Peptides against a protein of PDB entry 5OK6. Designs and how they scored, part 142

Target 1, 215 residues: chain A of PDB entry 5OK6
Amino acid sequence: ELPGLDSQWRQIENGESGRERPLRAGESWFLVEKHWYKQWEAYVQGGDQDSSTFPGCINNATLFQDEINWRLKEGLVEGEDYVLLPAAAWHYLVSWYGLEHGQPPIERKVIELPNIQKVEVYPVELLLVRHNDLGKSHTVQFSHTDSIGLVLRTARERFLVEPQEDTRLWAKNSEGSLDRLYDTHITVLDAALETGQLIIMETRKKDGTWPSAQL

## One batch from the design tools (peptide; made by RFdiffusion4, then SolubleMPNN)

Design b2_p24_6_s4 (from b2_p24_6, 12 letters changed)
Fold by OpenDDE base, seed 4:
Structure b2_p24_6_s4 (fold): chain B 215 residues (1-215), chain A 24 residues (1-24)
Amino acid sequence: as target 1 above (215 residues)
Amino acid sequence: SPEDRKHIDVTDEQLQEHSAELAK
């Protein structure tokens, strides 16, 4: 059952548990298409539950570039294309109005950067490959705050590398050369890795030599 | 840091050729 309009507004647009609440690292937030959200605001502010301003079900279709993988369009801007809601507020809206059939929620995590918390709307999508099979990529999403060590572990897992095998990463740079990701403690952000970037996992030979030493 | 990176100047072609040789 839909709560009263004033109650809806107070539950969604408040500084404690709603849209205006402080960001906390690790929390889930959800994107809502701005036009729908503004329609909802107009509806609840209008004071007439039977008004023609009823927003209908949440529809985020315009935020997606594809309906297969449900990837977001590039260049979306908070406050222009979408609003961010904490999980509780999102779930309220979904329970009240529903979500368009077949659309997944657009869930994102709050990350902690050195001086700010931010909802990471665009995680970094890396193309993971093995040095000996560049044609078989695994696209994996990483947070900007994830370590290179996590990228390496993820690559090892995806390629079923045995624990005793030594591996290291290379990133293909914009010049077409390879940068060895030597420090595994730095983040994806610190390494300046970008979406679509090729990351090559090199496996050490049984003789103790690295394949790249022969390049 | 940038100091934690080593550049190897390898072209895509060289990498592919070497990869193909290593796969044999």
Scores: peptide ipSAE 0.047, ipTM 0.655, DockQ to the pose 0.464
Fold by OpenDDE base, seed 1:
Structure b2_p24_6_s4 (fold): chain B 215 residues (1-215), chain A 24 residues (1-24)
Amino acid sequence: as target 1 above (215 residues)
Amino acid sequence: SPEDRKHIDVTDEQLQEHSAELAK
């Protein structure tokens, strides 16, 4: 059952639990297409439930670049293309209006950066490969706040590296050369890794030499 | 930082060739 218009407004826009609530690291937030949200605002502010301004079901189609992998378009801007809602507010809107059939929710996490919390709309997608098999990539998403150590552990797991095998990472840079990710304690952000960047896992040889020492 | 990275100047062709040799 749809709540009264004033109740809807208070639930979604209330600064304690709604759109304006403080961001907390690790919490889930959801994207809502801006035009739909504005239509909803106009509807609930109009005071007439029978108004022709009824927004219909949530439709985020314009935010997606494809309907196969449901990837977001690049360059979307908060407040222009979408609004961010906390999980509670999102679930209320979906329960009241529905979501377009077959369309997944756009869930994102709050991350903590040195001076600010933000919703990470675009996690970093890295292409993980082995130094001896560049043709077999694993695309893996990482937070900008994830450590290089986590990237390395993830690569080791994906490639089924034995615990006794020594490994290290290289990033292919924009010039086509390789930068070794020496410090595993820095973040993906600190390392300036970007979506689509090739990350090469090098495995130490049985003779104790590194393959890259021959380059 | 420069301390956190070691640069190797390797072309894509060199990397592919070396990878192919290491895979044998």
Scores: peptide ipSAE 0.038, ipTM 0.689, DockQ to the pose 0.520; fails the geometry check
Fold by OpenDDE base, seed 2:
Structure b2_p24_6_s4 (fold): chain B 215 residues (1-215), chain A 24 residues (1-24)
Amino acid sequence: as target 1 above (215 residues)
Amino acid sequence: SPEDRKHIDVTDEQLQEHSAELAK
C-alpha cells in the first residue's frame, strides 16, 4: 500500500537517512532514472494521490545500453540522468511503485577515495589474457580501489595457475606498448587502468626465464 | 636484466606473433 505523500517525501528525501544522507564506504546505493524520479517528486509534492501525475513503476530503461547484459550507458551524470538513493530508500520506492518487469536494480557501492566517498557507478572492466593466448580474454570488473595484487590473484584464479607458478601482469597502454604492473600494492586507480584495457598475465618458464625477455 | 623490464615497445602484430609462437 502506498503511504501518504508527505510520508513518502520524508522517507526518501530526508537528509538523515534519505537521498541526501552522507555516503559511507561499503554501502549499497541504487540508480533511479531522473525523469521518473522528477515525476515522483511532482506527484508527492502535489498533495493529491489521485493526481494524473502518478509516476507508475520505476523504469530505468534509458540508463541501460543493452537488455542482455544490462550494462549502463557510458557518460551518465548524477543529477542529470539519474538520482542515487540509499538501499532503504530504493527498496521503499520499489515496494510502493514496482520496478519494470525483467529489469534488474542498478546497485553500486560507495568506495573510499583519498579524502572523499563516492558511489562507484562505473567499475573498471579489464580484459585478462595469458601471454601465450591473447585471443582468449576474460572480462572482469574491478573497483578503482582494488589493488593490482587482487587483479593478479583474480587472473591466476581464472587461468587456473598453480600456486608454485610465478606470474606478473602487463598492461597494454594507449601506444600499444606494454607497461609492467610492478607494484602490486597500488590500486587500479593509481595504475590508471581503464575499462576495456588489456591486461596480460605472464607466467614464468620452468627454466626460470620470463617469456617477455624474448620481446 | 631483460627480466626486470618495466616497459616493452611492441606492436600489436609483434605481440600476436610472439603469443602464437609461445602457444606452439
Scores: peptide ipSAE 0.365, ipTM 0.889, DockQ to the pose 0.858
Fold by OpenDDE base, seed 5:
Structure b2_p24_6_s4 (fold): chain B 215 residues (1-215), chain A 24 residues (1-24)
Amino acid sequence: as target 1 above (215 residues)
Amino acid sequence: SPEDRKHIDVTDEQLQEHSAELAK
């Protein structure tokens, strides 16, 4: 059931639970394509429920790079391409208007950086590989705030590494060389890891030597 | 020590060759 237009506006645009609410680390926010959102604003501000300005179902199609993996297009800008809504507001809009058939919601998390909270629209996608099988990658998403320790644990899990096996990570840099991610307490951001970057998991040999010693 | 290396200058070809040798 659609609420009254004034009620819709108040629920979505309020500063406590709507679009203008403060960001809180760990909370989920959702992207809404800007044109749709502006159409909705015009509709609810127009005061006529039967208006031709009815926005229809939420359609985020223009935000996606493809409809296979539903990755976002690169370079999308808040306030230009999309608006961010907190989970409650998003769910209200979906309940009222629906979401285009087959499209997933674009859910993102608020992250805490040293001096700012922001919605992390683009998490880092790393290509995880084993040192002995560089052609077989696992793409995994990480927050910029995730630790290198989490990346290592995730790599170990994906490659079914046994607990007794010792492993470490190398990042392939832009020059093609390898930098060891030796400090597992720093973040993905601190390590300056980027989307599409190859991360090589090295497994220690049974003799206690590292394969990379031969490079 | 080579075991404690933190940076390695390596070409893609060298890295692939090394990986292939380890896979044998």
Scores: peptide ipSAE 0.436, ipTM 0.916, DockQ to the pose 0.847

Design b2_p24_7_s1 (from b2_p24_7, 11 letters changed)
Fold by OpenDDE base, seed 1:
Structure b2_p24_7_s1 (fold): chain B 215 residues (1-215), chain A 24 residues (1-24)
Amino acid sequence: as target 1 above (215 residues)
Amino acid sequence: MASETRTEPMSDEELAAAFAEAAK
């Protein structure tokens, strides 16, 4: 049974736990397609539960570029294409109206940037490769706030690098040169890494030399 | 010779070839 319309409005839109609540780093927020959300607003504001304005199940189909990997379309804009809801509000709406069959929720994390908190709608997808096998990539998602050290550790894990093997990262830039990611304490954002960027993990040779020294 | 921090611009093919040679 659906809650009363006024109760729905208060639970989703209230400033304490609803859409307008403060962001907190590490929290999960969810995207809701804007037209559906506006239809829901019209429904609950109409005061008639039997209204023809009933929104039906949540359908985020227009936000996805594909139904295989369920990746978001590029260039989506908050307030135009979608609204962001905190986890509690999202789960209420899903409980009340359902989610379109087969669609995954669009969960995103709040990140803390210098002087701002935001929902990271578009994390960075990096192409991780080994220097000796550039054709075998591992696509891995990272937050802009993740350290280069985490990228390196993730690469080492994906490539099953032994603890005693020394490794370092290179980023392929737009000019086709490689920039060494020598500072592992900076973030993905600080390093200006972008989605689709090739990140090369170089492994030190047994003789103690780096393969890149011959480039 | 690549600097310790930045290489010269290379194509993907050139880069693959260079690392393949370096891995020997």
Scores: peptide ipSAE 0.407, ipTM 0.897, DockQ to the pose 0.789
Fold by OpenDDE base, seed 2:
Structure b2_p24_7_s1 (fold): chain B 215 residues (1-215), chain A 24 residues (1-24)
Amino acid sequence: as target 1 above (215 residues)
Amino acid sequence: MASETRTEPMSDEELAAAFAEAAK
């Protein structure tokens, strides 16, 4: 059974626990398609539960570019295309109205940037490859706040690199050259890594030389 | 010689070939 309209409004829009609550790093937030959310607002503000303004199931279809991988469309704007809700508010709405059949929730994390928290709607998808097999990429998602060290560790794990093997990363740039990601303490953001960028994990040879020394 | 921090621009094919040779 749906809660009372005023109760719904207070739970979702409450500044302490709802949409207006402060962002906290590491927390999950969810995207809701703007038109649906506005219809919900109109419904609960109208004060009539029998109103023709009933929003129905949450439908985020317009936010997705594909229904196979459920990737978001590029260039979506908060407040225009979608609303961000904290996990509790999202789960309430899903419980009350349902989510369109087959659609996954659009969960995103709050990240900490210098002097600002934001929901990272577009994490970076990197194409991880080995230097000796550039044709076999592994797409892995990273936060802009993740370190290059984490990218390297993730690549090592994905490629089953033994602990004794020495490895380093290269990023293919827009000019077609490789930039060595030598500082593992900087972030993906600081390194200006972008979605779809090729990241090459180089493994040191047994003779102690690097394959890239021959480039 | 590529710098230790940046290579010269290469095509994907050239890069693949270069690493294939370097892996021998």
Scores: peptide ipSAE 0.403, ipTM 0.897, DockQ to the pose 0.804
Fold by OpenDDE base, seed 4:
Structure b2_p24_7_s1 (fold): chain B 215 residues (1-215), chain A 24 residues (1-24)
Amino acid sequence: as target 1 above (215 residues)
Amino acid sequence: MASETRTEPMSDEELAAAFAEAAK
């Protein structure tokens, strides 16, 4: 059963637990398509539960670029295309109105940047490859706050690298050269890695030499 | 000698060929 309109408004817009609550690193937030959210606002503010302004089920279809991978469209802007809700508020709305059949929730994490908390709407999608098979990529999402060490570990896991094998990463830059990601403690952000960038995992040869030494 | 931190610019084909040669 839908709660009273004023109760809905207070639950979702409440500054302590609602849309305006402070961001906390590691918490989940959810995207809601702006038009739906504005329709909901109009409905609950109208004071008539039988109003023609009833928003129906949550439908985020316009935020997706595809219904296969459910990737977001590029260039979406908070407050223009979507609103962000904390997990509790999102789950309330879903319980009250439902979510369009087949659509996944658009869950994102709060990340800690040097001077700000932000919901990371667009994680970095890297193309991981092995030096000896550049044509076979694994697309993996990383936070801007993830370390290069995590990227390397993830690459090793995806390629089933044995623990005794020594590996390192190279990033293909816009000039067509490779930059060695030698510092594994810096972040994806610090390394300026971008979505769609090719990341080459190099495995050390049995003779102790690196394949890249011949480049 | 390629820098241990940055290679010279290469095409995708050159890069693939170079690593293929290095794997022999």
Scores: peptide ipSAE 0.409, ipTM 0.897, DockQ to the pose 0.774
Fold by OpenDDE base, seed 5:
Structure b2_p24_7_s1 (fold): chain B 215 residues (1-215), chain A 24 residues (1-24)
Amino acid sequence: as target 1 above (215 residues)
Amino acid sequence: MASETRTEPMSDEELAAAFAEAAK
């Protein structure tokens, strides 16, 4: 049974636990398609539970570019295409109205940037490769706030690199040159890495030389 | 040798060939 309309509004829109609550790093927030949300607002503000404005189940279909990987369309804008809800509010709406059959929730994390918190709707997808097998990429998602050190560790894990093997990263730039990701303490954002960018993990030779020294 | 931080621009094929040669 649906809660009273005023109760629904207060649970979802309040400034302490609802849509307007402060962002906190590491928390999960969820995307809700804007038209559905606006219809829900109209329904609960109308004061008639039997109104024709009943929103039905949450349907985020218009936010997805595919129903295989459930990737978001590029260029979606908060407030225009979707709204963000904290986990508690999202779970209330799903409990009350349901989610479209087979459609996953669109969960995203709050990240801490130097001066702001934001929900990271679009994490960076990097193409990880080994220097000796550039044709075999592993697509891995990273936060803009993740360190290059994490990218390197992730690459080492994906390629089953032994702990004693020395490795480093190169990023292929738009000019077709490789930039060495020397500082492992900077973030993906600081390194200006972008979705679809090729990241080459170079492994040091047994003779102590680097393959790239011959480039 | 100064560890270069940037290579010259290469095609994907050139890069693959260069690393393949360097792996020998």
Scores: peptide ipSAE 0.406, ipTM 0.892, DockQ to the pose 0.638

Design b2_p24_7_s2 (from b2_p24_7, 12 letters changed)
Fold by OpenDDE base, seed 2:
Structure b2_p24_7_s2 (fold): chain B 215 residues (1-215), chain A 24 residues (1-24)
Amino acid sequence: as target 1 above (215 residues)
Amino acid sequence: MLSETRTEPMSDEELAAAFAEASK
């Protein structure tokens, strides 16, 4: 059953736990399509639960570029295309109105950047490969705040690299050259890694040489 | 001498071939 309109508004827009609450690193927030949200605002502000302004189920279809992988369209803007809600507010709206059949929630994490918290709407998807098998990529999502060390560990885990094997990363740049990701303490953001970028995990040979030394 | 930190620009095919050779 839908709660009263004033109760809905307070629950979703409440400054302590609603849309306007402070961002905290690691928390989950959810995207809601802007037109639906505006329709909901109009409905609850109208004061008539029987009004023709009922928003219906949440439908984020316009935010997706595809319904196969449920990837977001590029260039979406907060406040124009979508609204960000904290997990509690999102779950309330879903419980009250439902979510369009088959659509996944658009969950994103708050990240901490220098002097600011933001919801990372577009995490980086990297194509992880081994140097000796460039044709077998593993797409893995990373935060811009993740370290290159984490990317390397993730690659090692994905490729089942034994602990005694020595590995390092290369990033393929826009010029088609490889840049060695030698500093594992910098972030994905600091390394300027982008979605769709090829990241090559190189494994050191038993003779102590690197395959890339022959490039 | 290739920089230890950056390779020369290569096509995907050239890169694949080079690593295939280096892996032998």
Scores: peptide ipSAE 0.432, ipTM 0.898, DockQ to the pose 0.802; fails the geometry check
Fold by OpenDDE base, seed 5:
Structure b2_p24_7_s2 (fold): chain B 215 residues (1-215), chain A 24 residues (1-24)
Amino acid sequence: as target 1 above (215 residues)
Amino acid sequence: MLSETRTEPMSDEELAAAFAEASK
């Protein structure tokens, strides 16, 4: 049974635990398709539980570009295409109305950027490769707040690099040249890495030289 | 002399070939 309409409104829209609550780094928030959310608002504000404005189950279909990997469409805008809800509010709505069969929740994390907190709707997908096998890429997602050091560690793990092997990263830029990601303490954002960008893990040769020194 | 921080612009094929040769 659905809670009273006023109770639903208060639980979802309040500034303490609902949609309007402050963001906190590391918290999970969920995307809700805007039209569904507006329909829900109209329903609960209408005051009639038997109204024809009943929103039905949550359906985020229009937010997805595919139903295989459940990737979001590019260029979605908060407040236009979707609404962000904190985990508690999302779970209430799902418990009350359900989620469309087969659709996963669209969970995202709050990240801390300089002077702001933001739900990271679009993490960065990097194409990780080895210098000696550029044709074999591994797509890995990173937060904009992740360090280059984490990217390097992830690449090493993915390619099963031995601990004693020295590695470093290069990013292929828009000009077709490689920029060395020298500082491993800066973030993906600071390095201006973008989705689809090729990141080359170079492994040091046994003779102590770097392959790139011969380029 | 290649910069230690940036290479010259290369095609994907050229880059692959260059690294393949450098890995020998």
Scores: peptide ipSAE 0.434, ipTM 0.900, DockQ to the pose 0.772
Fold by OpenDDE base, seed 3:
Structure b2_p24_7_s2 (fold): chain B 215 residues (1-215), chain A 24 residues (1-24)
Amino acid sequence: as target 1 above (215 residues)
Amino acid sequence: MLSETRTEPMSDEELAAAFAEASK
């Protein structure tokens, strides 16, 4: 059963716990397609539960580029294409109206940037490879706020590197050169790593030399 | 010359070949 329209509005748009609540790092927020949300706003503001303005189930189809991997379209803009709701508000709307059959929620995390909190709608997808097998990439998603150390650990785990093996990362830049990611404490953002970028995990040779020393 | 932190520009094929050789 749907709550009263005024109750719906207060729960979702409440400035303390609703759409306008402060962002907090690590929290989950959800994307809602803008037109659906605007229709919902009109419905609950209209004061008539039986109104023809009933929004129906949440349908984010227009936000997806594919229905296989459920990747978002590039270049979506908050306030134009979608609104962001905190998890509680999202779950209320889904409970009341449902979500389009088979469509996953679009969950994203709040990240802390130097001057702002932001919902990270587009995390970075890196192509992880081993230096000795550049043709076999593993796509892994990272936050812009993740450290290079985390990227390295993730690469080591993905490639089943033994703890005693020494490894380091190189990023292939747009010029075709490799930049060594020597500082593992900086973030993906600080390193200016981008989606689709090739990240090479180099493993130290048994003789103590690095393969890249021969480049 | 390879710097400690940056290589010279290479094609994908050159890079693959170089690392393949270095991995021997």
Scores: peptide ipSAE 0.436, ipTM 0.900, DockQ to the pose 0.840; fails the geometry check
Fold by OpenDDE base, seed 1:
Structure b2_p24_7_s2 (fold): chain B 215 residues (1-215), chain A 24 residues (1-24)
Amino acid sequence: as target 1 above (215 residues)
Amino acid sequence: MLSETRTEPMSDEELAAAFAEASK
């Protein structure tokens, strides 16, 4: 059942638990399409529950690039294209108005960067491949705050690498050369890895040599 | 010369061929 309009406004916009609450690392936030949210604001501020300004179900269709993978469009801007809501506020809105049938929620995580906490709307999608089979990629999402060590472990898991096999990563750069990701303690951000970038997992040969030594 | 940290620029085809040869 829909709560009173003033109650809705307070619940969603309240600075302690609503849209303006402080970000906390690891928390989930959700994107809401801006026009829908503005329609909701107009509805709840209008004071008439029977108003023609009723927003209907949440529809984020305009934020998606496709309805197959439900990827976000590139270049979306907070406050212009969408608003960010904490999980509690999102779940309230969904419970009150519903979400368009078949659309997934657009969930994102708060990450901690050196000087700021931010909702990571665009995590990095890396193309993981093996050195000996560059044509078989696994697309995997990583946070900018994830370590190269995590990328390597993820690659090893995806390719079913045995624990005794030694592996390392290379990133294909914009010049077409490979840069070795030798420091596994730095982050994806520190390594300047980008979405769509090819990451090659090299496996050490049984003779103890690296395939790349012959390049 | 291949540095231990960076290769020479290669096309995708060249890279695939080079690793295929190196894996033999």
Scores: peptide ipSAE 0.435, ipTM 0.899, DockQ to the pose 0.803

